Peptides against a protein of PDB entry 3OGK. Designs and how they scored, part 65

Target 1, 307 residues: chain A of PDB entry 3OGK
Amino acid sequence: ATPDRLSRRFPNLRSLKLKGKPRAAMFNLIPENWGGYVTPWVTEISNNLRQLKSVHFRRMIVSDLDLDRLAKARADDLETLKLDKCSGFTTDGLLSIVTHCRKIKTLLMEESSFSEKDGKWLHELAQHNTSLEVLNFYMTEFAKISPKDLETIARNCRSLVSVKVGDFEILELVGFFKAAANLEEFCGGSLNEDIGMPEKYMNLVFPRKLCRLGLSYMGPNEMPILFPFAAQIRKLDLLYALLETEDHCTLIQKCPNLEVLETRNVIGDRGLEVLAQYCKQLKRLRIERGADEQGMEDEEGLVSQRG

## One batch from the design tools (peptide; made by RFdiffusion4, then SolubleMPNN)

Design b1_p14_2_s3 (from b1_p14_2, 7 letters changed)
Fold by OpenDDE base, seed 1:
Structure b1_p14_2_s3 (fold): chain B 307 residues (1-307), chain A 14 residues (1-14)
Amino acid sequence: as target 1 above (307 residues)
Amino acid sequence: KKREELEEALKKLR
């Protein structure tokens, strides 16, 4: 569909999801005119889609100008913005969004590529937003944002239930976890193993309602921090965990209420057997092919086609 | 070492 056709057919559209070309096509072979730019859609939103409250761009090119136009056009009516695997913008564009859309509930930039100028966007969000429910910049590389702003967001946004972040040191998020009393989902962070301090993370206190979790770089030494609440875990993202097959088995056995598991092929057939035995409520299983195929010394770390 | 290897592998999956 073209933007113009959409607005004519659905002038009262509240939610829009646009998908660009699959990433396989993004390898420098994207013709400039393949329709991957959000610009014509943002123009149409600004002019004709006055009831639009939710925008989801997936694998599209988004400029700061596009974000600025969208922000000003929708302002406090914008409840959801998802920049899912998008590119072409900077943190200036994000700043425009959070400055003008002060009642935004969902802000997602997961797997987006951008130029980071500063951390002002997160600071602005922390200073003025009280409506945020979902914040997701998982698998992004923000280096200039402050964990204190994240803590402020948690304190001010009582409905905050899901937060996915990049590579924050988990110990820097202690204040955030304390403030985020209603948080149900957390993904990201960075666990940095210290052989000299095996108990480095053992005093980490998680939000009481936490049931969807994915800690980046979690190894077997850090895994025990989950054990006190493993029975309440419903979703695990182990894609970025540093767990071997046996570690998977150990953790899975402690998660009888697990509904969603995302992991790598390192889980192996053994891990799948344990999963089937202990996780009777499992609804979704995602197994990614990781580097584990090349480096696993143990034959047990491979998921067979029979498993 | 394992972390770096994992990071590199995951970057290729992105």
Scores: peptide ipSAE 0.037, ipTM 0.757, DockQ to the pose 0.491; fails the geometry check
Fold by OpenDDE base, seed 4:
Structure b1_p14_2_s3 (fold): chain B 307 residues (1-307), chain A 14 residues (1-14)
Amino acid sequence: as target 1 above (307 residues)
Amino acid sequence: KKREELEEALKKLR
């Protein structure tokens, strides 16, 4: 479909999701006329889709100019922006979005690649937004943003329920967790081993409603921090955890209300057996075959076709 | 050691 045809057929469109080509194709010389650029769509949104409140771009090329145009055109009417696995923009584009769209509820940049100029976009969001419900920059590489701005967002946005972040040191997020009283989902962060302080994470206090969780680099020494609320966990993302088969078994046994599990093949057939035994409410299971199979697999860390 | 291995593996998947 062309942008012009969309607006003619659906002038009152409230939600738009566009999908580009798979990432493998993005590394090849994309012809200029490839439908992977959002520019013509942003032009159409700006001119003709005046009721649009939700925009989802997946695997598309997005420039700062595109984001600026979108931001100015939709302003406080924009409730959702998802830049899902997108590329081509910088943090200046994000700054424009948060500056002009002060009532945005969902902001997602998960797995997007961008040029990071500064952390101003998150600071601006922290200073002016009180509407945010979902913030997701999971699997991104922000190095210039402040965990203090994240804390400010949590304090000001009472409806904040889901936050997914990059590699923040978890201890720097203590203030965030304290402020985020309604948080139900958290993914990301970074747990760092400290031989001199093996228990440095044991006193972490999580939001009381937290039930969807994925802590990056969580090993067996850190896993016990989940035990006090394991019974309320409904979703676990263990894709980036450092758990072996036995660790999976230990954790799964403590999560009888688990509905969604995402993990690697390290769970093994044994872990799947334990999962079947203890997690009777399981609705979705994702097992990723990681390149980590080379050298990190315990003898039991293979999922066979039997499992 | 395991973290570094995981990080390297994940970088290859990206």
Scores: peptide ipSAE 0.035, ipTM 0.746, DockQ to the pose 0.430
Fold by OpenDDE base, seed 5:
Structure b1_p14_2_s3 (fold): chain B 307 residues (1-307), chain A 14 residues (1-14)
Amino acid sequence: as target 1 above (307 residues)
Amino acid sequence: KKREELEEALKKLR
């Protein structure tokens, strides 16, 4: 569909989701004429889609100018922006969004690639937003944002229920977790093993309603921090965990209410057997093949056709 | 070591 045809057909459109080409094509010299640029769509949104409150771009090229135009056109009417696996923008574009769209409820840039100029966008969001429900910059590389701004967001946004972040040291998020009283979902962070202080994460206090979780680089030494509330866990993202087959079995046995599991092939047939035995409410299972599985000689870490 | 291996593996998937 062309942007012009969409607005003519659906002038009262409230939600738009656009999908571009697969990411592999985005890193190659993309011909200028491929439908992967959001620019013509942003122009159409700005001119003709005055009721649009939700925008989802997936695998598209998005410039700072596109974000600025979108921000100014929709302003406080924009409730949802998802830049899902997008590229071409900088943090200046994000700054424009949060500056002009002060009532945004969902902001996602998961797996997007961008140039980071500064952390002003998160600071501005922290200073002015009280409506945020979902913040997701999972699998992104921010180095200039402050965990203090994330804490401020948690304090000010009473409806904040889902937060996914990049590689923040988990100990820097203690203030955030204390402030995020209604948080149900958390993914990301970074657990860093310290041989001199193996218990450094044991005193972490998680939000009381937390039931969907994915801690990056969680190993068997850190895994016990979940045990006090494992029975309330409904979703686990173990894709970036450093757990072996036996560790998976240990954790799964403690999560009888697990509904969604995402992990790597390291779970093995044994892990799947344990999952079937203990997790009777399981609705979705995602098993990814990790490149690390070829190097880990653990024969039990392979999911066979028997499992 | 495992973290570095995982990071390398994940970089290849990206």
Scores: peptide ipSAE 0.034, ipTM 0.738, DockQ to the pose 0.445
Fold by OpenDDE base, seed 2:
Structure b1_p14_2_s3 (fold): chain B 307 residues (1-307), chain A 14 residues (1-14)
Amino acid sequence: as target 1 above (307 residues)
Amino acid sequence: KKREELEEALKKLR
């Protein structure tokens, strides 16, 4: 569809989702000018889609100018922006969004590639936003943002229910977790094993309503931090956990209310058996084949066709 | 070591 046709047909459009590049396998087959730029769509949004509240760009090229135009055109009417696996922008574009769209409820940059200039965008968001419900920059590489700004966001945004972050040290997020009283979902962070301090994370206090969780680099030594609330866990993201098959079995047995599991092939047939036995409410299962697991000769770490 | 290996493995999946 062309942008012009969309506005003519749907002048009162409230939500727009655009998908650019097909799946990664086709990336090399897509010419640079495949229409993956959001620019013509942003122009159309700015001119004709005055009721648009939600924008989702998936696998699109997004420039700072595009974000600036979008921000100024929609301002406080923009409630949702999802830059899902997008590229071409910098943190200046994000700054424009949070500066002009002060009532944004959902901000997502998951798996997007960008140039990081500074952490001002998160600071600006922390200083002015009280409406945020979902913040997601999972699987991104922000090095210049402050955990303190995340804490401020949690304090100011009472409706904040889902936060997914990059590689913040989990201990730097203690203040955030304390402030995020209504948080239901958390993904990301970084658990760093300290041989000299095995109990480094044992006193970590999670938000009381937390039920969807994915801690990056969680190993068997850190896994027990989940046990006090494992019964309330409904979704686990173990894609980036450092758990072996037996660790999966141990954790799964403690999560009888699990509805969604995302993990790697390391769960094995044994883990799947345990899952079937203990997780009767399971609705969705995603198993990814990690390259690291292809080298593990141990039959236990492989999901067979029997499983 | 395990983290680095995982990071490398995950980079290949992206």
Scores: peptide ipSAE 0.035, ipTM 0.748, DockQ to the pose 0.446

Design b1_p14_2_s4 (from b1_p14_2, 9 letters changed)
Fold by OpenDDE base, seed 4:
Formats: C-alpha cells, sequence, structure tokens
Structure b1_p14_2_s4 (fold): chain B 307 residues (1-307), chain A 14 residues (1-14)
C-alpha cells in the first residue's frame, strides 16, 4: 500500500500501524534499507489524515524530522505513538513529540535504536503531560534520563497504568512506585546483587494494583519481594530474570492467577509441569532460548518435546 | 556466578 492510496481510501483513519522490515532481516536475508522510511507516511498523515490519533511504526526508519512533522501536524490530537523496534532518530525527535503532543496517552519506543543527546524529552513529558497511560521504553539504552522525572510523571498522570523502562536501579524508583497508585504493569529496572546487603530490596513497596511484572536481573534472593502480591500477578516477564528451574517452580506455585508467562528454556520440563499444575488460567506461554543455556550442563533446564 | 549471568542477560538485551 502507498500512503496516497491509504488517505484516499480512508480519509477518516484514526489508527495506523505500519510494519517495516520483517524478522527475516535479522538473518541478512533482506537489504538493510528494506521496509522503508516513515517519511512518506508522515507526509501523508500531516496533509490528509487529520483524524489520526494513533500511530504505530514497527521496524521502520524514523528521523527526527519525521517525528517533528508528525508532532506538529497532530499536536494534542495524537494519543498514541509507538516506535516499535525503530531506528534513525535521536532524543530530539522524542522531545518534539512530547513538546507538541501534550495529551499523548501512549508513548512507546520499545527496542528502538536511537542516539541519546539528553534527557530533556522525559523531563518535558514530566513537566507538561497529565494524560499519559502507557510509557514504554523497555529494552532501550537511556543513560541521561532521570528517575525523578519518571516519579513526576507518575504523580501527574493519574491514569498511568503501564510503565516499562530500561536499566534504572530499582531503588531509585521507590518514589515512582509510591506515586504510581494506579500502575498495573511494570517491566524493566535493574536488580543488582549486593553481597553485603542481601535484603536491600525487601522493603520495596509496589503499587497495589500491580499484576503484570517483569523485573530485570531478578534472582532468587530478590524473588521474595513478589510473594506478598504473587496471587494477583497475571503476567510475568522472566526473560531477563536470573532464575533457575527450581526458582521458577517456587514462583509459579505462588502465582495461581497467572495468565501470561514469558521465560527462557531454563524453566525446563519440571517448571512446565508445575505451571500446568498451579496456573490453570494460563493463556499464553512464551519460551525463548537463553544465552545462559549454552553453559548449563544440567538436562533439567531444557524443555524437551515432551514438555 | 551472578555476575556471569548478568553479563549474559545484558548480552541478550543488546
Amino acid sequence: as target 1 above (307 residues)
Amino acid sequence: DRRKRLEEAEKRRR
């Protein structure tokens, strides 16, 4: 489909999702430039799709100019922007979005690659947005953003229900969690082992409605922080947790209402058996191969064809 | 070794 054809056919389009490079590009089967630039689409949006409130670009090349044009064209009418596995932009582009789209509800840049100039975009978002419901920069590398801005967002955005972040130290997010009273989903952060202070995370207070969770680098020593609310957990992302098979079994047994589990092959057949036994509401299971599996000699950490 | 596991997790994240 061409942008022009889309606008002619659907001048009142409210939601647009574009997919660029297929997953096969990861295997060098498709030219790097295949999937295209969002530029022609942004031009069309700006000129002809005046009712568009939701934009989702997946695996597209997005420039700062594209983001700036989109931001100015849609302004407060833009409710959702998802830059899903996109590349080509900097934080200046993000700054333009949050500056001009002050009523944005969903901002996603999960797994996107970008050049980070500063943390101004998050600060601007914190200072001016009160509408945000979903913020997702999971699996990104922001080094210049402030946890304090995230806390401010939580305080100001009463409808904030889902936040996925990069490698913030979880202890720096205490204020955020306290402020995010309606938060249902949290992914990311960083749990770091301290041999001298093994219980440094035990006093973490999570939002009362939290039911979808994925803490990065969570090990067995940190896992107990989930136990007080494990029964209300509906989704677990354990892809970046540091749990062994037995740890999985322990946690799963405490999550009888689990609907979605994402984990690595380390769960093993045993973990799958426990999952089947205790999680009767499970709807989706994703098991990925972990980098850590190459070193595990123990047969128990492998999902067989029988599992 | 947790450090090794962390490094592996980080590698996967990149």
Scores: peptide ipSAE 0.090, ipTM 0.833, DockQ to the pose 0.284; fails the geometry check
Fold by OpenDDE base, seed 2:
Structure b1_p14_2_s4 (fold): chain B 307 residues (1-307), chain A 14 residues (1-14)
Amino acid sequence: as target 1 above (307 residues)
Amino acid sequence: DRRKRLEEAEKRRR
């Protein structure tokens, strides 16, 4: 498909999803001559798609100029922007989006690569947005953003239900969790071992409605912080957890309402048996090959044909 | 990269 054909056929289009460089069997909507750039699509959106409120770019090249044009063209009509595994932009582009699109509800940059100039984009979002429902910069590296801005967002955005972040120290997010009263999903952060203070996370208070969770770098010493609300957990992302087979078994037994589990091979056949026994509502299971496979002490940390 | 982050996490906890 070409941008011009899209607008002619669907002038009242409200949602657009474009995929660049798809996995093997998927069709790339971007012509080869455009190299996976969003530029021609942004031009078409700006000129001809006046009702477009949701844009999802996956694995595409996005420049700051593209983001600026999109932001100015759609302004407060833009409700969703997903830069999913995109590249080519800086935080200046993000700043333009949040400056001009003050009623944005979903902002995603998950697994995107970009140049970080400053933390102004998150600050601007915190100062002016009250509509945000989903914020996702999971698996990104921001060093210049403030956890205080995240707290401000939580305070001002009463409909905020899903937040996925990079490597914030979890203790810096205490204020955020307190403010995010309607939060249902949280992924990311950083749980760091402290030999001098092994119980430093035990008093963490999570939002009362939290049911989808993926704490990065959670080990067996931190895992007990989930036990008070494990029965209400519906989704676990353990891809970045530092849990062994036995730890998986322990946690899974406490999550009888689990619907979605994402983990690594370390769960093993034993973990899968426990999962089958205790999690009768399980709908989706994702098992990936982990980096820890070579260093696992637990010989059972392998999923076989039996599982 | 998920693998890289896990490896980095493992290093931090050792």
Scores: peptide ipSAE 0.093, ipTM 0.824, DockQ to the pose 0.095
Fold by OpenDDE base, seed 1:
Structure b1_p14_2_s4 (fold): chain B 307 residues (1-307), chain A 14 residues (1-14)
Amino acid sequence: as target 1 above (307 residues)
Amino acid sequence: DRRKRLEEAEKRRR
């Protein structure tokens, strides 16, 4: 499909999802001629797709200029922008988006690679947006953004239901969790082991409606923080949890309403048996290879054809 | 790379 053909066929298009070429390799190995630039599409959006309110770019090259053009062209009509595993932009591009698209409801840059200049984009979003429902910069490397801005967003955006973040220390998000009264989904953060204060996370108060969860780097010592509301968990992301097979079994037994599980092969056949026994509502299971494969001497830490 | 992040996570927890 070409941009010009799209606009001619669908001049009233409201939602566009574009996928770059499938990649077997990391972003740094993308050939220069892979044809994944959004520029011609952004040009077409700006000129001919005047009703477009949702844009999803997956595995594409996106420049700051592209984002700026998109932002100015769609302004407050843009409700959804997803930069899914994209690259080529900086936080200046994000700043342009949030500056001009003040009614944006969904902003995603999950697994995108970018140059971080500052945290102004999140601050601007916090200062001016009241419409945000979904914010997702999961698996990104923002170091210059403030958890205070995230708290402000939660306070101002009453429809905020899903937030996925990078490596914020989870204790820095206490204010955010208190403010995010309608939050149903949270992924990311950082749980850090502290030998001197092993119970430092036990007093965390999560939003009452939280039912989709993925705490990064959660180990068996932190896992009990979920137990009070484990029965209401419907989706669990354990891809970045530091749980062994036995820990998986323990947690799964406490989540009888689990519908979606994403984890590593460390769950093992035993974990899958427990999952089948206790999670009768399970709809989706994703098992990925983990880094722990090389270190696990325990045969139970591998998923076989028996599981 | 999710594997790399897990490895990094393990390093951070220690």
Scores: peptide ipSAE 0.066, ipTM 0.810, DockQ to the pose 0.141
Fold by OpenDDE base, seed 5:
Structure b1_p14_2_s4 (fold): chain B 307 residues (1-307), chain A 14 residues (1-14)
Amino acid sequence: as target 1 above (307 residues)
Amino acid sequence: DRRKRLEEAEKRRR
């Protein structure tokens, strides 16, 4: 499809999702110079799609100029922007979006690659937005943003229900969790082992409605922090957890209302048996091949055809 | 890359 054909056919379009490079590009099967620029689409949006409130770019090249044009063209009419596995922009582009689109409800940059200049974009969002419902920069590398701005967002955005972040130290998010009273979903953060303080995370207080969770680098020592509310967990992302097969079994037994599980093959056939026994409401199971496969000599850490 | 992050996480625990 071409941008011009889309606007002519659907002048009142409210939601647009564009997909660029296929997954095969991850394996260098597609030349890096293979298209996927959003520029012609942003031009078309700016000129002819005046009712567009939701934009989702997946695996596309997005420049700061593209983001600036989109921001100025849609302004407060833009409710959703998803830069899903995109590249080519800097934090200046993000700053333009949050500066001009002050009523944005969903902002996603999950798995996007960008150049980080500063943390101004998150600060600007914190200072001016009260509409945010979903914030997702999961699997990104931000080093210059402040957890205090995230706390401010939680305080000001009463409809904030889902937040996914990068590698924030989880203890720096205590203020955020306290402020985010309506939060249902949290993914990311960083759980770091401290030999001198093995229980440093035990007193973490999570939002009362939290039911979808994925804590990065969670090991068996940190896993007990979930036990007080494990019965209300409906979705677990364990892809970046450091749990072995037995740890999976322990956690799964405590989550009888689990509907969605994402994990690695370390769950093993044993973990799948436990899952089937205790999680009768399970709707979706995602098992990825993990890097830990290379070190597992133990058959228990592999999903076979029996599972 | 998810794999790289896991590898880095494993290194941090070690």
Scores: peptide ipSAE 0.044, ipTM 0.790, DockQ to the pose 0.103

Design b1_p14_3_s1 (from b1_p14_3, 5 letters changed)
Fold by OpenDDE base, seed 3:
Structure b1_p14_3_s1 (fold): chain B 307 residues (1-307), chain A 14 residues (1-14)
Amino acid sequence: as target 1 above (307 residues)
Amino acid sequence: MEIEINPPRVIKLP
């Protein structure tokens, strides 16, 4: 489909999802610089799609100019922007979005690659947005954003239900968790093992409604922090957890209401057996093969055809 | 139940 054909056929389009890379990109065989440019689409959106509220770019090249044009064209009518595995923009583009789209409810840049100039975009979002429901920059590398801005967002956005972040130290997010009273989903952060302070995370207080969770670098020593509310967990993202097969078994047994599990091959057949035994409400299981697990064919932490 | 087994992914592990 061409942009012009789309607008002609659907002048009242409210939601647009564009995919720039084929499924083969799932195999990491496609260079990051390969993809469709959103520019023609943004032009069409700006000119002819005046009712568009939701934009999802997946695996596309997005420039700051594209984001700026989109932001100005849609302004407060833009409720959802998903830059899903996109590239080509900087934090200036994000700044433009949050500056002009003050009523944005969903902002996603998960797995996108970008140049980070500063943390102004998150600060601006914190200062002016009260509508945010979903913030997702999972699997991104932001070094210049402030956890304090995230806390401010949580305080100001009463409808905030899902937040996925990069490598924030979890202890820096204590204020955020306290403020995010309605948070149901959290992914990311960083749990950093400290041999001198093995219990440094044990006093973490999570939002009461938290039921979808993925803590990065969570090991067996940190895993017990989930036990008090494990029964309410419906989704676990263990992709970046540092759990072995036995650890998986331990955690899964405590999550009888688990509906979605995302993990690595380390779960093994044993973990899958435990999962089947204890998680009767499971709807989705996603198993990734980590690079670190390549060649471990003889280890228990492998999912075989039996699992 | 939907089971997805995906190809190798680069994950950040310490």
Scores: peptide ipSAE 0.043, ipTM 0.688, DockQ to the pose 0.573
Fold by OpenDDE base, seed 2:
Structure b1_p14_3_s1 (fold): chain B 307 residues (1-307), chain A 14 residues (1-14)
Amino acid sequence: as target 1 above (307 residues)
Amino acid sequence: MEIEINPPRVIKLP
């Protein structure tokens, strides 16, 4: 469909999702700069879709100018912006969004490629937003944002329920976790092994309502930090965990209420057996083939036709 | 139950 046709047919559209790249992009066969430009859509949104409050761009080219136009056009009416696997923008575009859309509830830029100019966008969000429910920059690389701003967001946004971040050191997020009293989902961070301090993370306190979790680089030494609340875990993202088959088995046994598991082939047939035995509420299982598993001939570390 | 098996994905490892 063309933007013009959409607005004429649905002038009162409240939610729009656009997909630019074909599914083949998942295989890294398509350059990052290939895809549909959002520009004509943003123009149409600005002019003719005055009730639009939710925008989801998936695998599209998004410029700072596009974001600025969108921000100014929708302002506080914009509740959701998802830049899902998008590219072409910088943090200046994000700054424009959070500056003009002060009542935004969902801000996502998961797996997007962008140029980072500064951390001002997160600071601005922290200073002025109290409506945020979902913040997701999972699988992104921000080096100039402050964990303190994330803490401020948690303190000010009482409805904050889901936060997915990049490679923040988990210990830098202690203040965030303390402030995020209603947080139900957390993904990302970075767990770093310290041979000299094996209990480095043992005193980490998670939000009481946390039930969807994915800690990046979590190994078997860090895994016990989940045990106190493992029974309340409903979703686990282990895609970026450093767990072997046996570690998966150990963790899964402690999560009887698990509904969603995302992991790699390392779970193996054994892990799947344990999953079937202990997780009777499982609704979704996602298994990806990890790059690290390309050389593992370990029969236990592979999902076969038996699993 | 939904089972999704995906092809190799680039996983960021430390």
Scores: peptide ipSAE 0.042, ipTM 0.681, DockQ to the pose 0.562
Fold by OpenDDE base, seed 1:
Structure b1_p14_3_s1 (fold): chain B 307 residues (1-307), chain A 14 residues (1-14)
Amino acid sequence: as target 1 above (307 residues)
Amino acid sequence: MEIEINPPRVIKLP
């Protein structure tokens, strides 16, 4: 479909999801002229889709100019922006979005590639937004944003229910967790093992409603921090956890209400058996093969066709 | 139950 055809057919469109070319195109394997740029779509959105509240770009090239145009065109009417695995923008583009779209409820840039100029976008969001429900920059690399701004967002956005972040030291998020009283989902952070301080994370206080969780780099030493509320966990993201097969078994046994599990093949057939035994409410299982696991021929840590 | 088995993604583990 062309942008102009879409607007003519659906002038009152409220939600738009555009899927770009396969990720291979982003690696210059496909000529740029084969599409994937949001520019013509943003132009059409700006001019003709005046009721559009939700925009989802997946695997597309997005420039700062595109974001600026979108931001100014939709302003406070924009409730959802998802830059899913996109590239081509900088934090200036994000700043424009949060500056002009002050009532945005969902902001996602998961797995997007961008140039980080500063942390102003998150600060601006913290200073002016009270509507956020979902903030997701999972699997991104922000080095210039402040965890204090996340805390401010949590204090100001009473409807904040899902936050996914990059590699913040989890202890820097203590204030955030205390403020985020209604948070149901958290993914990301960074757990850094300290052999000299095995209890470094044992005093972490998570939001009471937390039931969807994925802590990056969580090892077996940190895993016990989940045990007090493991029974209320419904979704677990272990893709970036540092858990072996036995650790998976231990954790899964403590999560009888688990509905969604995302993990690597390290769970093994044994972990799958334990999962089937203890997690009767399981609805979705995602297993990925990690690049790191190609070398660990531990027979116990492989999902076979039997599992 | 939906089972999704995906090919290896580059998981940046440290």
Scores: peptide ipSAE 0.043, ipTM 0.695, DockQ to the pose 0.560
Fold by OpenDDE base, seed 5:
Structure b1_p14_3_s1 (fold): chain B 307 residues (1-307), chain A 14 residues (1-14)
Amino acid sequence: as target 1 above (307 residues)
Amino acid sequence: MEIEINPPRVIKLP
């Protein structure tokens, strides 16, 4: 499909999703720099798609200029922007989006690669947005953004229900969790083991409605922090958890209402058996093969044809 | 139940 053909056929289009890179890229069969440019689409959006509220770019090349043009063209009418596995932009582009689109409800840049110039975009979002429902920069690398801005967003955006972040130290997010009273989903952060403080995270307080969770680098020592609300967990992202097969079994047994599990091959056939036994509401299971598991001798940590 | 098996991702472990 071409941009011009789309606008002619659907002049009142409200939602657009574009995919630039084929799924085969997941297998590293396509160069990382391969992607479709959003520029012609942004031009068409700016000129002819005046009712567009939702834009989703997946695996595309997006420049700061593209983001700036989109931001100015849609302004407060833009409710959703998803830069899903995109590249080519900097935080200046994000700044333009949040500056001009003050009523944005969903902002996603999960797995996108970009150049980080500063943390101004998150600060601007914190200062001016009260509409945000979903913020997702999971599996991104930000070093210059402030957890205080995230806390401010939680305080000001009462409809905030889903937040996925990069490698913030979880203890720096205590204020955020306290402010995010309606939060249902959280992924990311960083749990860091401290030999001198084995209970470093034991007193961490999560939002009361939290039911979808993925804590990065959660090991067996940190896992008990979930036990008080394990029965209300509906989705677990254990992809970046440091749990072995037995740990999976322990956690799964405590999550009878689990609907979605994302994990690595380390769950093993035994973990899958436990999952089948205890999680009768399971709807989706995603298993990824971790690079670390290719060398593990433990046959029990592998999902076989029996599982 | 939907099962997805994906290829290896680079997992940044500490």
Scores: peptide ipSAE 0.043, ipTM 0.688, DockQ to the pose 0.533

